# Peptides against a protein of PDB entry 3WG5: the designs that were tried, part 207

Target 1, 218 residues: chain A of PDB entry 3WG5
Amino acid sequence: LAKNIVYVAQIKGQITSYTYDQFDRYITIAEQDNAEAIIIELDTPGGRADAMMNIVQRIQQSKIPVIIYVYPPGASAASAGTYIALGSHLIAMAPGTSIGACRPILGYSQNGSIIEAPPKITNYFIAYIKSLAQESGRNATIAEEFITKDLSLTPEEALKYGVIEVVARDINELLKKSNGMKTKIPVNGRYVTLNFTNVEVRYLAPSFKDKLISYITD
Target 2, 218 residues: chain A of PDB entry 3WG5 as posed
Amino acid sequence: LAKNIVYVAQIKGQITSYTYDQFDRYITIAEQDNAEAIIIELDTPGGRADAMMNIVQRIQQSKIPVIIYVYPPGASAASAGTYIALGSHLIAMAPGTSIGACRPILGYSQNGSIIEAPPAITNYFIAYIKSLAQESGRNATIAEEFITKDLSLTPEEALKYGVIEVVARDINELLKKSNGMKTKIPVNGRYVTLNFTNVEVRYLAPSFKDKLISYITD

## One batch from the design tools (peptide; made by RFdiffusion4, then SolubleMPNN)

Design b2_p22_2_s4 (from b2_p22_2, 10 letters changed)
Fold by OpenDDE base, seed 5:
Structure b2_p22_2_s4 (fold): chain B 218 residues (1-218), chain C 218 residues (1-218), chain A 22 residues (1-22)
Amino acid sequence: as target 1 above (218 residues)
Amino acid sequence: as target 1 above (218 residues)
Amino acid sequence: VEGIEPITFPGLTASTLAAIAK
């Protein structure tokens, strides 16, 4: 029996292999408790593509709905964060946040300039991000433009264009607005109707290791 | 008498000589048990061309149908993975996956930039990939464009263009949709009609060696 | 904005085909 529990956890900073471990841990906890959902408060400038793809896979393999919430105000789901969001069961954004800017790069030069990715890599990620959008019934044209035009959107624009599902100021508003929504991708092969009526919100604190690594990677 | 058995195994990561050993082992197990087919869940960014060609040959020499399934969501059959798929008896893709980006490269420079292959090598692979497509009755023009344009496709695009045969969310849907399909290339000199009625699905676990090598090559 | 460091796609490395093109 699904408990009327919603977990909330924070993931902030660069997307790395460690970020995968955080996602995996948080989702596993929520799965074990048969939570109604987990909300991941996400604030990221981007990071590694390998870690990003693994995170997307882990989300899509989740036994419970995973909601990506770009939070707090001033946060972003930039680059890798956008892919992660597009791979999730529901996307929410707080006012004053952003999503997009997904152009792949090979890295930074010694002077901090971007080393551009070759067309091969860019086209791969175009196909990948379009696939994520299409699978979730989100705007695949905008998803492509996150790469080809380095497009970034406000929450209101992202909602309007069908990239995201919810604009919410806080967790309570998010729960209220998303109550009764269907997941944009399946959970265990089924689209789930979210039930946030009379839920207990449980916050997952970062582990000591999580705090330490976040501090080192900032 | 063919048993109503379908084997399923996973191959993830770079295409190497070890990946050949995995394919060979999995196919051999399925052959020995006179399975109806083997499904290989494939997720690869590419790898070595020599290993890829050996894998294609091993698939084409199989005594049973080998189905390449780009799975799970977020997976790819990129570069070498596309050639392997095109060399197989049936291609399936899960939603949220991709196929293509087949341009050969000599490697990466110290700064991560691609070292381009000379025209003679590129032309060899164009001829090779077109041959795989033609032999399997798949779209040879798109196969060429996987190289010349570094094209990548979504499952829906790949199906539409006649690159793949099935879009399926999971193994059950794959079996259901591919039931009664003919193999795109012959098995023992004959095109086989797949019979997935009342099949037992057997999962092949990776060996300990397989897990260790996958971990090192990630 | 740290871009997606692309997965260094190993790509299709043709290094071994130098032997075929001889």
Scores: peptide ipSAE 0.033, ipTM 0.245, DockQ to the pose 0.186; fails the geometry check
Fold by OpenDDE base, seed 3:
Structure b2_p22_2_s4 (fold): chain B 218 residues (1-218), chain C 218 residues (1-218), chain A 22 residues (1-22)
Amino acid sequence: as target 1 above (218 residues)
Amino acid sequence: as target 1 above (218 residues)
Amino acid sequence: VEGIEPITFPGLTASTLAAIAK
């Protein structure tokens, strides 16, 4: 019986164009092997909105389920990471992680103060994040508040409010809890029921390029 | 006779993950239509190295020739833009444009001073830019000097030194001059002779997303 | 080259994104 393969990869640090490459590479490998899913262990303080939107689109175009797992404890899917999560087929969080704080900014001034985004940009991202939530059947009101109130949630709160689907301590618990769940967005036009019965877990290491870029962006 | 189609699109501003999306979208459209080539009118001061490396990889994976055209007059393929150009199937520049200045930096300090990259990063990008030049049969010594001396070149100098292939005032002159040239890197494992005889030029407009991101990043 | 600072979300310093920038 062909072993159901689940890939696990780590994406850590700022959301950048390289982060897009990492997502693309990881998802492509998993697609080529007809994996049952890929789990991305995500730890990000946020990043570029453009990279984020590309990553979301790449996830939405995936031929297999992409699970965002905010891991390990102490990790976050902050800012851009929240959008990525909301664009994915399933969101899980480890205890002691966070999600939210999605207000767009233009950057930091020389004195370290935030340069606020103009209202038109803020409103665009409000509409965008709400659309991601609505399409995935997640809480669009809370998604809006991630921007308007710069709200951050614990895993337990995020689960309670219907922002995420799973709280899990590790990959084994994640696989166990998500087994039999439907993807929150379609895979190739169909909602997939996840089958994590008798799976082989394969870890994808960062490429040499990935390691270098992570080193440079951190 | 199926009209040979050449796509033309504009990429302007900082090299970001969104810039990657623009490249990917544009190239994908041109691939789907079996275009003879796509010309990217590039004007960039530079940007993220990660985005740059992804864009280079996307270009190298293209099923059709990707021509980087530094345009209009006053435009540049500075920093990350130079790497993208060196990773492409053909480089053209308009008169009054520039290429080079490729030294990696970690950013700007609060006082606007450059934060220098550590030697290991600088050396990595020296090796990388030299590899792009060597693979494309372009001047690897000058490519190194784009970093080590922060060198910038005019179109005429870049042509003279074998960094670029064409100086052209507009798309029509570019098509005329590049007709019959071989790509500097392979397309699907083969060097392609460009055939711009009896072509239809199609312009790709930035998507709504592209316009928004360009507005936000500018 | 004064990089146009991308729209970032809080938590990413523009400085770290700029780190592999020119």
Scores: peptide ipSAE 0.025, ipTM 0.244, DockQ to the pose 0.209; fails the geometry check
Fold by OpenDDE base, seed 4:
Structure b2_p22_2_s4 (fold): chain B 218 residues (1-218), chain C 218 residues (1-218), chain A 22 residues (1-22)
Amino acid sequence: as target 1 above (218 residues)
Amino acid sequence: as target 1 above (218 residues)
Amino acid sequence: VEGIEPITFPGLTASTLAAIAK
């Protein structure tokens, strides 16, 4: 029986347009091989809102399930990472990771202080994050609070509140726990039941370009 | 005779992942309508290298000719904008615009000073910009000097040196001057002769999302 | 959304850093 392929790739660091390229490349490879899913091991403190929105859109346009896995322990899906997760087909977190802290800012002042986003921007992202949560059948109230309270959650809290679907220590546990789950958003207009029985896990390495830009942005 | 459609859209401000979304959206709309071309009125001081590279790739993947038009007078295709232009099917500039200043930087220090890119990064972008110039049959030496000398050119200089194809005051002059020109890079693997006789110009407005993010990034 | 300073070219305004949701 031809093993279904599950791709695993890592995206680490700040969410930038380069991060979009990484998502696009990884998802495209997995799409080309008709993978059962791609798991993105995500560790991000956040990044650009625009890149985030593009990544979300790219995930939503994926021909295969995209699983965001906040991994390893100590990793975060902070800020932009939370939006990306909420826009994905399944969210998993490893123990000792975090999700949330989504308050949009305009940047940092010369003194390192946060430049606050105007209410219009904040409200836009509140609406946006709530939409992602609602569309994915996740907790839109908590999603809003990721902004309004700059809330960060543990995996256990995020699971408890219905923000995420899986807490898993590693890829094998993730595959085991997510097997038979339905995607939280459609793939090509349909909710897909994940089949992780008898799969081959294939890891995607960053390209040289990916490494270079990650090196520049890290 | 059904008028061929030429789309015109504006992309202003810093090159970000949002700018990628704008390019993608605009090009996609024009592709869907089988437009003769899309003209992107570009005014950018530069931006993110990763977003730039994605934009270039999106332009190169376009099913229709993408014309970068540095417009209006006073606008620039600075830095990332130059790469985008060099990656496009045709470059036009309005009088009083500029192109160049492509030296990669890591960012700005707290005091506003430029953090220099390491030689490896600089050399990567030298190779990249030269490749764009070479692939488009444009002046690769000047393209390199956009980095090595942080060179900026006027439209007249850029035309003289074979960096751009058209100097035009407005869309009508651009259409007139570029009519019958071949694209400098392929569209779907073929160099296309632009046909701007009896065209309908259709302007694409930024989405609400585009306006919001532009407002945030400006 | 933390703005890592992209490889940018001179002309990044502080505002480009600003579209960083924390």
Scores: peptide ipSAE 0.025, ipTM 0.250, DockQ to the pose 0.210; fails the geometry check
Fold by OpenDDE base, seed 2:
Structure b2_p22_2_s4 (fold): chain B 218 residues (1-218), chain C 218 residues (1-218), chain A 22 residues (1-22)
Amino acid sequence: as target 1 above (218 residues)
Amino acid sequence: as target 1 above (218 residues)
Amino acid sequence: VEGIEPITFPGLTASTLAAIAK
């Protein structure tokens, strides 16, 4: 019986257009093999809003379920990472990780001070993050507070408040706990029930280009 | 007789994935109308390498000639802007503009100091910028020196050294001087001779999204 | 090639955002 495949890939560091290329490559590989899902082990302090929006769109256009797993312990899905997670088919977090802190900024001045985003930009991202939460049936009030209060949550809090679906220590526990869950957003127009019975886990390594980008952004 | 159309659009500020969206939108509009060309009035201090590479690829995939015009006087195609220019079908500069200063950096530290790129990254971009210059028949030695010496050139120097094709004060002079020139890279696999006889110039305005992005990055 | 100060979300180190802005 053809084993269902689950791909696992890691995306670490800042969210950039290179990060988009990583997401696109990883999801494309998993789509080509008709995988049951791809798990992205995400560890990001945040990133660019444009790259984030493109990544969210790429996830939403995926032909297979994309699971964001905030991993390893000590990792975060901060800022742009939170949006990506909220745009995904399933969110998991490892103990000792965090999610949130989504207040948009224009950047940093030469002196390292934050350049505050004007209210119109903040309001745009409030609407955007709320839409991601609502579309996925996740807590839109907390999603808004990720911006308005710059709120950060633990995995246990995020689960409790209905921001995420799974707390898991490792890939095996994630697969076990998420088996039989429905995707929080549709795949090819349908909500999919995840089937992790008798799956083969395949790890995707970063390309040389991905390694170069990661090395540049670390 | 159906007038050939030349589109003109402006891209100002830092090169981001939002800048990619601007390029993509502008080129797509011009492609849909089977324009003779699109002129992008470029004024940038630089930007992201990833966005830059995507923009270069988008230009190279264009069904119509994309002319980069460093404009207005006082503008620059610095850093990422130089790569974009070198990846285009024709480069023009207005008097009082500049091109070059392409040394890759990893970023700025909290104290505003430049984080130097490791030699492997610098070497990657040397190879990349040289490839763009070589593919377009432009000065690859100067392209390398844009990195190795952080070289900046005036329009007159850039023209003299074979980095650019045109020095022009305005769109009318650009059209006049570039009329009959061959594209420096192929369009749909063929080098095109620009025909700006009896053209209608159409200006493309930034979208609301583009304005929002520009407002955020300024 | 430097970091553009994107609409950065918190957690982008000022350094890496600024890195791609050249």
Scores: peptide ipSAE 0.052, ipTM 0.250, DockQ to the pose 0.180; fails the geometry check

Design b2_p22_3_s1 (from b2_p22_3, 12 letters changed)
Fold by OpenDDE base, seed 3:
Structure b2_p22_3_s1 (fold): chain B 218 residues (1-218), chain C 218 residues (1-218), chain A 22 residues (1-22)
Amino acid sequence: as target 1 above (218 residues)
Amino acid sequence: as target 1 above (218 residues)
Amino acid sequence: MPKSAKRKGDGVELEVLGVGVK
């Protein structure tokens, strides 16, 4: 019996237009192979909101379930990473990771001070993040507080508050715990029940371009 | 008599956090050597507005004049590049270049359609670009039209409308035409008269990191 | 300055202003 494939790929660092290209490439490979799902191991401090919104849209247009996994321990889905997670079919976190801190800023001044976003931008992202939470059946109140209180949560808190679906130490525990879960958003207009029974895990390596960009952005 | 130094550096491609690092490095080198000015040969389709705002702030905090030169022919200071130029001490353009098209977008959808910025974001950038124009004594009406009409200008039009200060074919013509001009914004709180009499031109090479990023973003 | 301080500044540039200014 042909084993169902689950792809695993790593996305690390700032969310950029290049990060969009990584998501697009990884999801496209998994779609072409009719994978049961792709797991994106995400470790990001945040990044660009344009790239973030494009990534969210790419995830929502996926022909297969996209699982955002905040991994490894010590990783974060901070800011833009939280939006990406909230836009995905399933969120998992490893112990010792974090999610949240979604307050939009205009950047950092040369002195390292935050350039505050105007209220109109903050309010846009409040509406946007609440929409992502509502569409995914996640806690929209906490999603708003990720902005208004710059709240960051542990995996256990995020699970407790209904922000995420799984706390898992590794890919095997993630597959075990998420098996039989419904996607939090539709795949091709339908909620999919994840089937991780007798799956083959395939790791997607970064392209040469991906490795080189990672080396430069580190 | 020790020749005054003018640095020339190239910045090409998308405006990113890495582009900020390039500006910071180049300006810092020129500040350390007490250069008469630095000329940044800019060719950009645009990029991130956070990086753009940080770059503008870095230019405005410069201890020396920063001249943005839209170069070579065929180059553009599009979108984010226009804001950077408007935030600088002097703008020059080569024949066959363009400036403008500053309408903020949230990004591109997967189908290549523009995700429109909400009116509140558009209005923020209208206020911001007008401020840059006003502070530099440049045409604030045209600066607004770079957004509201997505206007792009030729060098000759941009000069005519008081958006830029110099049209020049090369560095030598730029130095000749800008010699004796006052900076459009202060340097250390004072408007500086550019002195390009008997200057040495020094080119700043991209760092190994810069070359590698350029190679990856191409 | 330790590598750790750059990482916090690297993070939440929620460029609301991802002006993909193409």
Scores: peptide ipSAE 0.045, ipTM 0.290, DockQ to the pose 0.186; fails the geometry check
Fold by OpenDDE base, seed 5:
Structure b2_p22_3_s1 (fold): chain B 218 residues (1-218), chain C 218 residues (1-218), chain A 22 residues (1-22)
Amino acid sequence: as target 1 above (218 residues)
Amino acid sequence: as target 1 above (218 residues)
Amino acid sequence: MPKSAKRKGDGVELEVLGVGVK
């Protein structure tokens, strides 16, 4: 029996247009190989709203399930990372990770202070994050509070409140726990039941460009 | 008589947080040396709204006049570049350059189509660009139309409509034409008359980091 | 020596939308 392929790729650092290119490349490879799923190990402090929206759209257009995995311990799906996770087919977190803190800002002033987003922008992202939660059958109230209270959650809290689907220490535990779960959003118009019973894990490496960008952004 | 120093630096490519770092570095050097002004040779297709707003704020906080010069021929101050220009102490353009096309977008979809910004965001940037124009005594109606009509202007049109102050082929012509002009916004609360009668031009080079980022963004 | 500004673990910036690069 041909093994189901699961791709694993890492995305680390600020969410930018280059991060979109990474998501696009990784998902495209997994789509081309008819993978059962791709797992994206996500560690981000946040980043660009535009790149985030593009990444969400890229995930939503994926021909295969995209699992966002907040990993390793100490990682976060902060800000843009939370939106990306909420836009995905399944969310997992490792122990010692965090999700949330989604308050939109216009950036940092010269003194390093946050430039607050005007209410119109904040309200837009409230509506957007709630829509992502609603579409995925996740907690839209908590999704709103990620902005309005700048709330951050532990994996256990996020699971308890219905923000995420899995707490897992590693890829093997993730595959085991998510096996037989349905995607939280459709793949090509259909909710997919994940099949990890006979899985080959394939790791995608960052390109030279990806490494170079990471080096500059870190 | 000690020569007045004018710094010249180039900023090319997408407006990002790294572009902010370039602006900050360049302006800081010129401030430290008590330059008469800094000229930023700008060529940008646009970029990030956050970085743009930070750059505008950095210019507005400058201890010296910041002149945005859309250069060389074929360059543009498109989108974010227009906002940066409108936030500056003086705008110049070389023949064969352009300014405008300021419609805010959420990004590009997978098919390369523009993700339109919601009306709330568009209206925010309309108000913002108009404020920059008003503060600088530039054409706020045209500034609005840079968004609402996605208008792009030639240097001659931009000069005619009161968007820019100078059309110049090169730095020498720019210095000659702008000599004796008042800044369009205050420097430390005062409008400054530019003095280019006895000028030493000093060129700032991009850092290794700046070059590396440019290489990756191109 | 320019003091390394301690990046406090400040709130995760959803950086506002790119003004559309055409």
Scores: peptide ipSAE 0.029, ipTM 0.547, DockQ to the pose 0.167; fails the geometry check
Fold by OpenDDE base, seed 2:
Structure b2_p22_3_s1 (fold): chain B 218 residues (1-218), chain C 218 residues (1-218), chain A 22 residues (1-22)
Amino acid sequence: as target 1 above (218 residues)
Amino acid sequence: as target 1 above (218 residues)
Amino acid sequence: MPKSAKRKGDGVELEVLGVGVK
């Protein structure tokens, strides 16, 4: 019986055009091998809005399920990371991680204070984050509050409020808990039931370029 | 007679937090040596709004004159580069360079199309670019049109419209033409008359980190 | 001990991008 493959890759740091290239590369590899899914271990404070929107679109266009896993403990899917998660086929979080804080900003001043985005930007991203939540059958009210209240949630709160689907300590627990779950968005127009029975886990290493970017962005 | 020092450094590529670090490093070196000025040879398509605003503030806080020089021929001070220039003590351009195209965007779609910024973002940056122009005694109407009409100008047009102060082919011509000019914004609360009589030109090399960033962003 | 500045969730950052004059 040909073992189903699940890919696991890590994306860490700020969301940039290079982060898009990482997502695209990882998903493309998993698509080429007709994997059962890819799990992206995500740890991000946020980043660029354009790169975030492109990543969401790349996930939505994936030929296979893309699972966002906020991992390891202490990691976050902050700001752009929350949008990416809400745009994915399944969200998991490890204990001691966080999700939320999605308020759009123009950036940081020299003193480290936030430069506030004008209300029309905020309203645009409110509409956008609500659409991602609604399309995935997740809590659109909490998604809005990630912006309007700068809300951050624990994994337990996020699960309770219907923002995420799984709390898992590691990849093995994630595979066990998500086995038989339907994707929250369609894959090729169909809601797919995940089959993690008898899977091979393959870890994708960062490219030399990915390592170089991480070294510079860290 | 102690020769006055003029530093020259190059900044090329997208405006990011690393570009801020480059500006800060270069200006700090020139401040420490009590240079007559630093000339930044700028070639940028644009970049992050926050990094741009931080660079403008760093220039405004400089203890010495910071001259933005759009160089070499074929270079641009596009988008963020125009704001940086308008925030500086003097703007120069080489023949065959451009300035402008300051419309704020959310980014690029996967197909390379621009994701338009909401009107309130545009209005914020209109107010900001006009303030930079007004504070420096430059053409605030053209500064607004860099956004509202996505206007780009040649050096000759930019000089004619009072956007820039100097058109120069090289550093020697720039020093010659800008000698005796007053800074367009204050240095330590005073408008400084540039003295490029009997100066030593010192080129600042990019750090290893600067070279690594350029290699990744190119 | 310097309090590790809690990396506040970085907001969605905007860009001022010049369209290169083609």
Scores: peptide ipSAE 0.025, ipTM 0.499, DockQ to the pose 0.295; fails the geometry check
Fold by OpenDDE base, seed 1:
Structure b2_p22_3_s1 (fold): chain B 218 residues (1-218), chain C 218 residues (1-218), chain A 22 residues (1-22)
Amino acid sequence: as target 1 above (218 residues)
Amino acid sequence: as target 1 above (218 residues)
Amino acid sequence: MPKSAKRKGDGVELEVLGVGVK
């Protein structure tokens, strides 16, 4: 019996148009190989809203399950990262990670202070994040509070509140715990049951371009 | 029995004069083939009010039903997109999409702050959006609040409040749910009952020009 | 010649742009 393949790839740093290219490349490789899933190890402080929305769409259009794994310990799915996670087929977090802090901003002033987004924009993202939560059967009240209260959660809190599906220390524990789980959103119009029995784990390395872009944006 | 044709086309990005050309092209093709309807998969952050008003008129002058479908998940009918939707024969939304945030602005300042529209312009668009809602038998109070409160809604909220007609995950579910529904505005002076029995779905691809314009405006 | 009434909406934007989610 040919082993089912699970891809693992890392996405680290600010969410930009180049981060979209990374997601697209990784998911495309996994789709081409008819992988059982791809796990994206995510560590981001946030980034651009336009890039984030494109990434969410790319995930939701995936022919295979895309698992967002906030990893390693000390990583975050902050701001844009939370939206990406909420748009995915399954969210996992490692102990010592965080999720949330989703209030939109226009940028930073010269003194480093946040330029607040006008209510129009804030309300747009409240509706957007709530829709992602509702679609995925996750806690839409907490999703709203990620914006309105700048709320951030631990993995244990996020699991307790129904924001995420799994707390796992490593890929092996993640595969074990998520085996037999249904995707929180459909894959090609169907809720898929993950089959992590007899899997081969394949790590996708960042391209040279991905490394260069990460270096410039860090 | 010749299959009734339903066209599906995508309109993504900012609403501009080029977006009008896309709407006009797509609707014209569907009119020429006497299609049962055209579904426009809409994903827009908004755009120009002049272009929006022309698009609304083009939809209202259509010889066939024009269904606005906020799709895929993560898409929005934001700002100008909401006006376009409210001017259409039927609104559908996919889970994970949003609608609203319709307050008019004059543009952005050099620091990225919104330049507010004067009360005269705001009041004009309040009257305009309310008229679109009233004409289509949709919630005019919520339509006003899309401006006055910069309100944005999930598909479930929009359906609940009577802003939209259908929540659907894909084109097949949309066709199934909208089959036998009446258009919310007239087609050639008549409210039409949609007939999505025994239909052929035809996808209209963006022209090379449409792709180039989307690339420049993204 | 009827003055082409500047369509109300010239120079008005209905956008949700320029947003960072950091």
Scores: peptide ipSAE 0.031, ipTM 0.277, DockQ to the pose 0.070; fails the geometry check

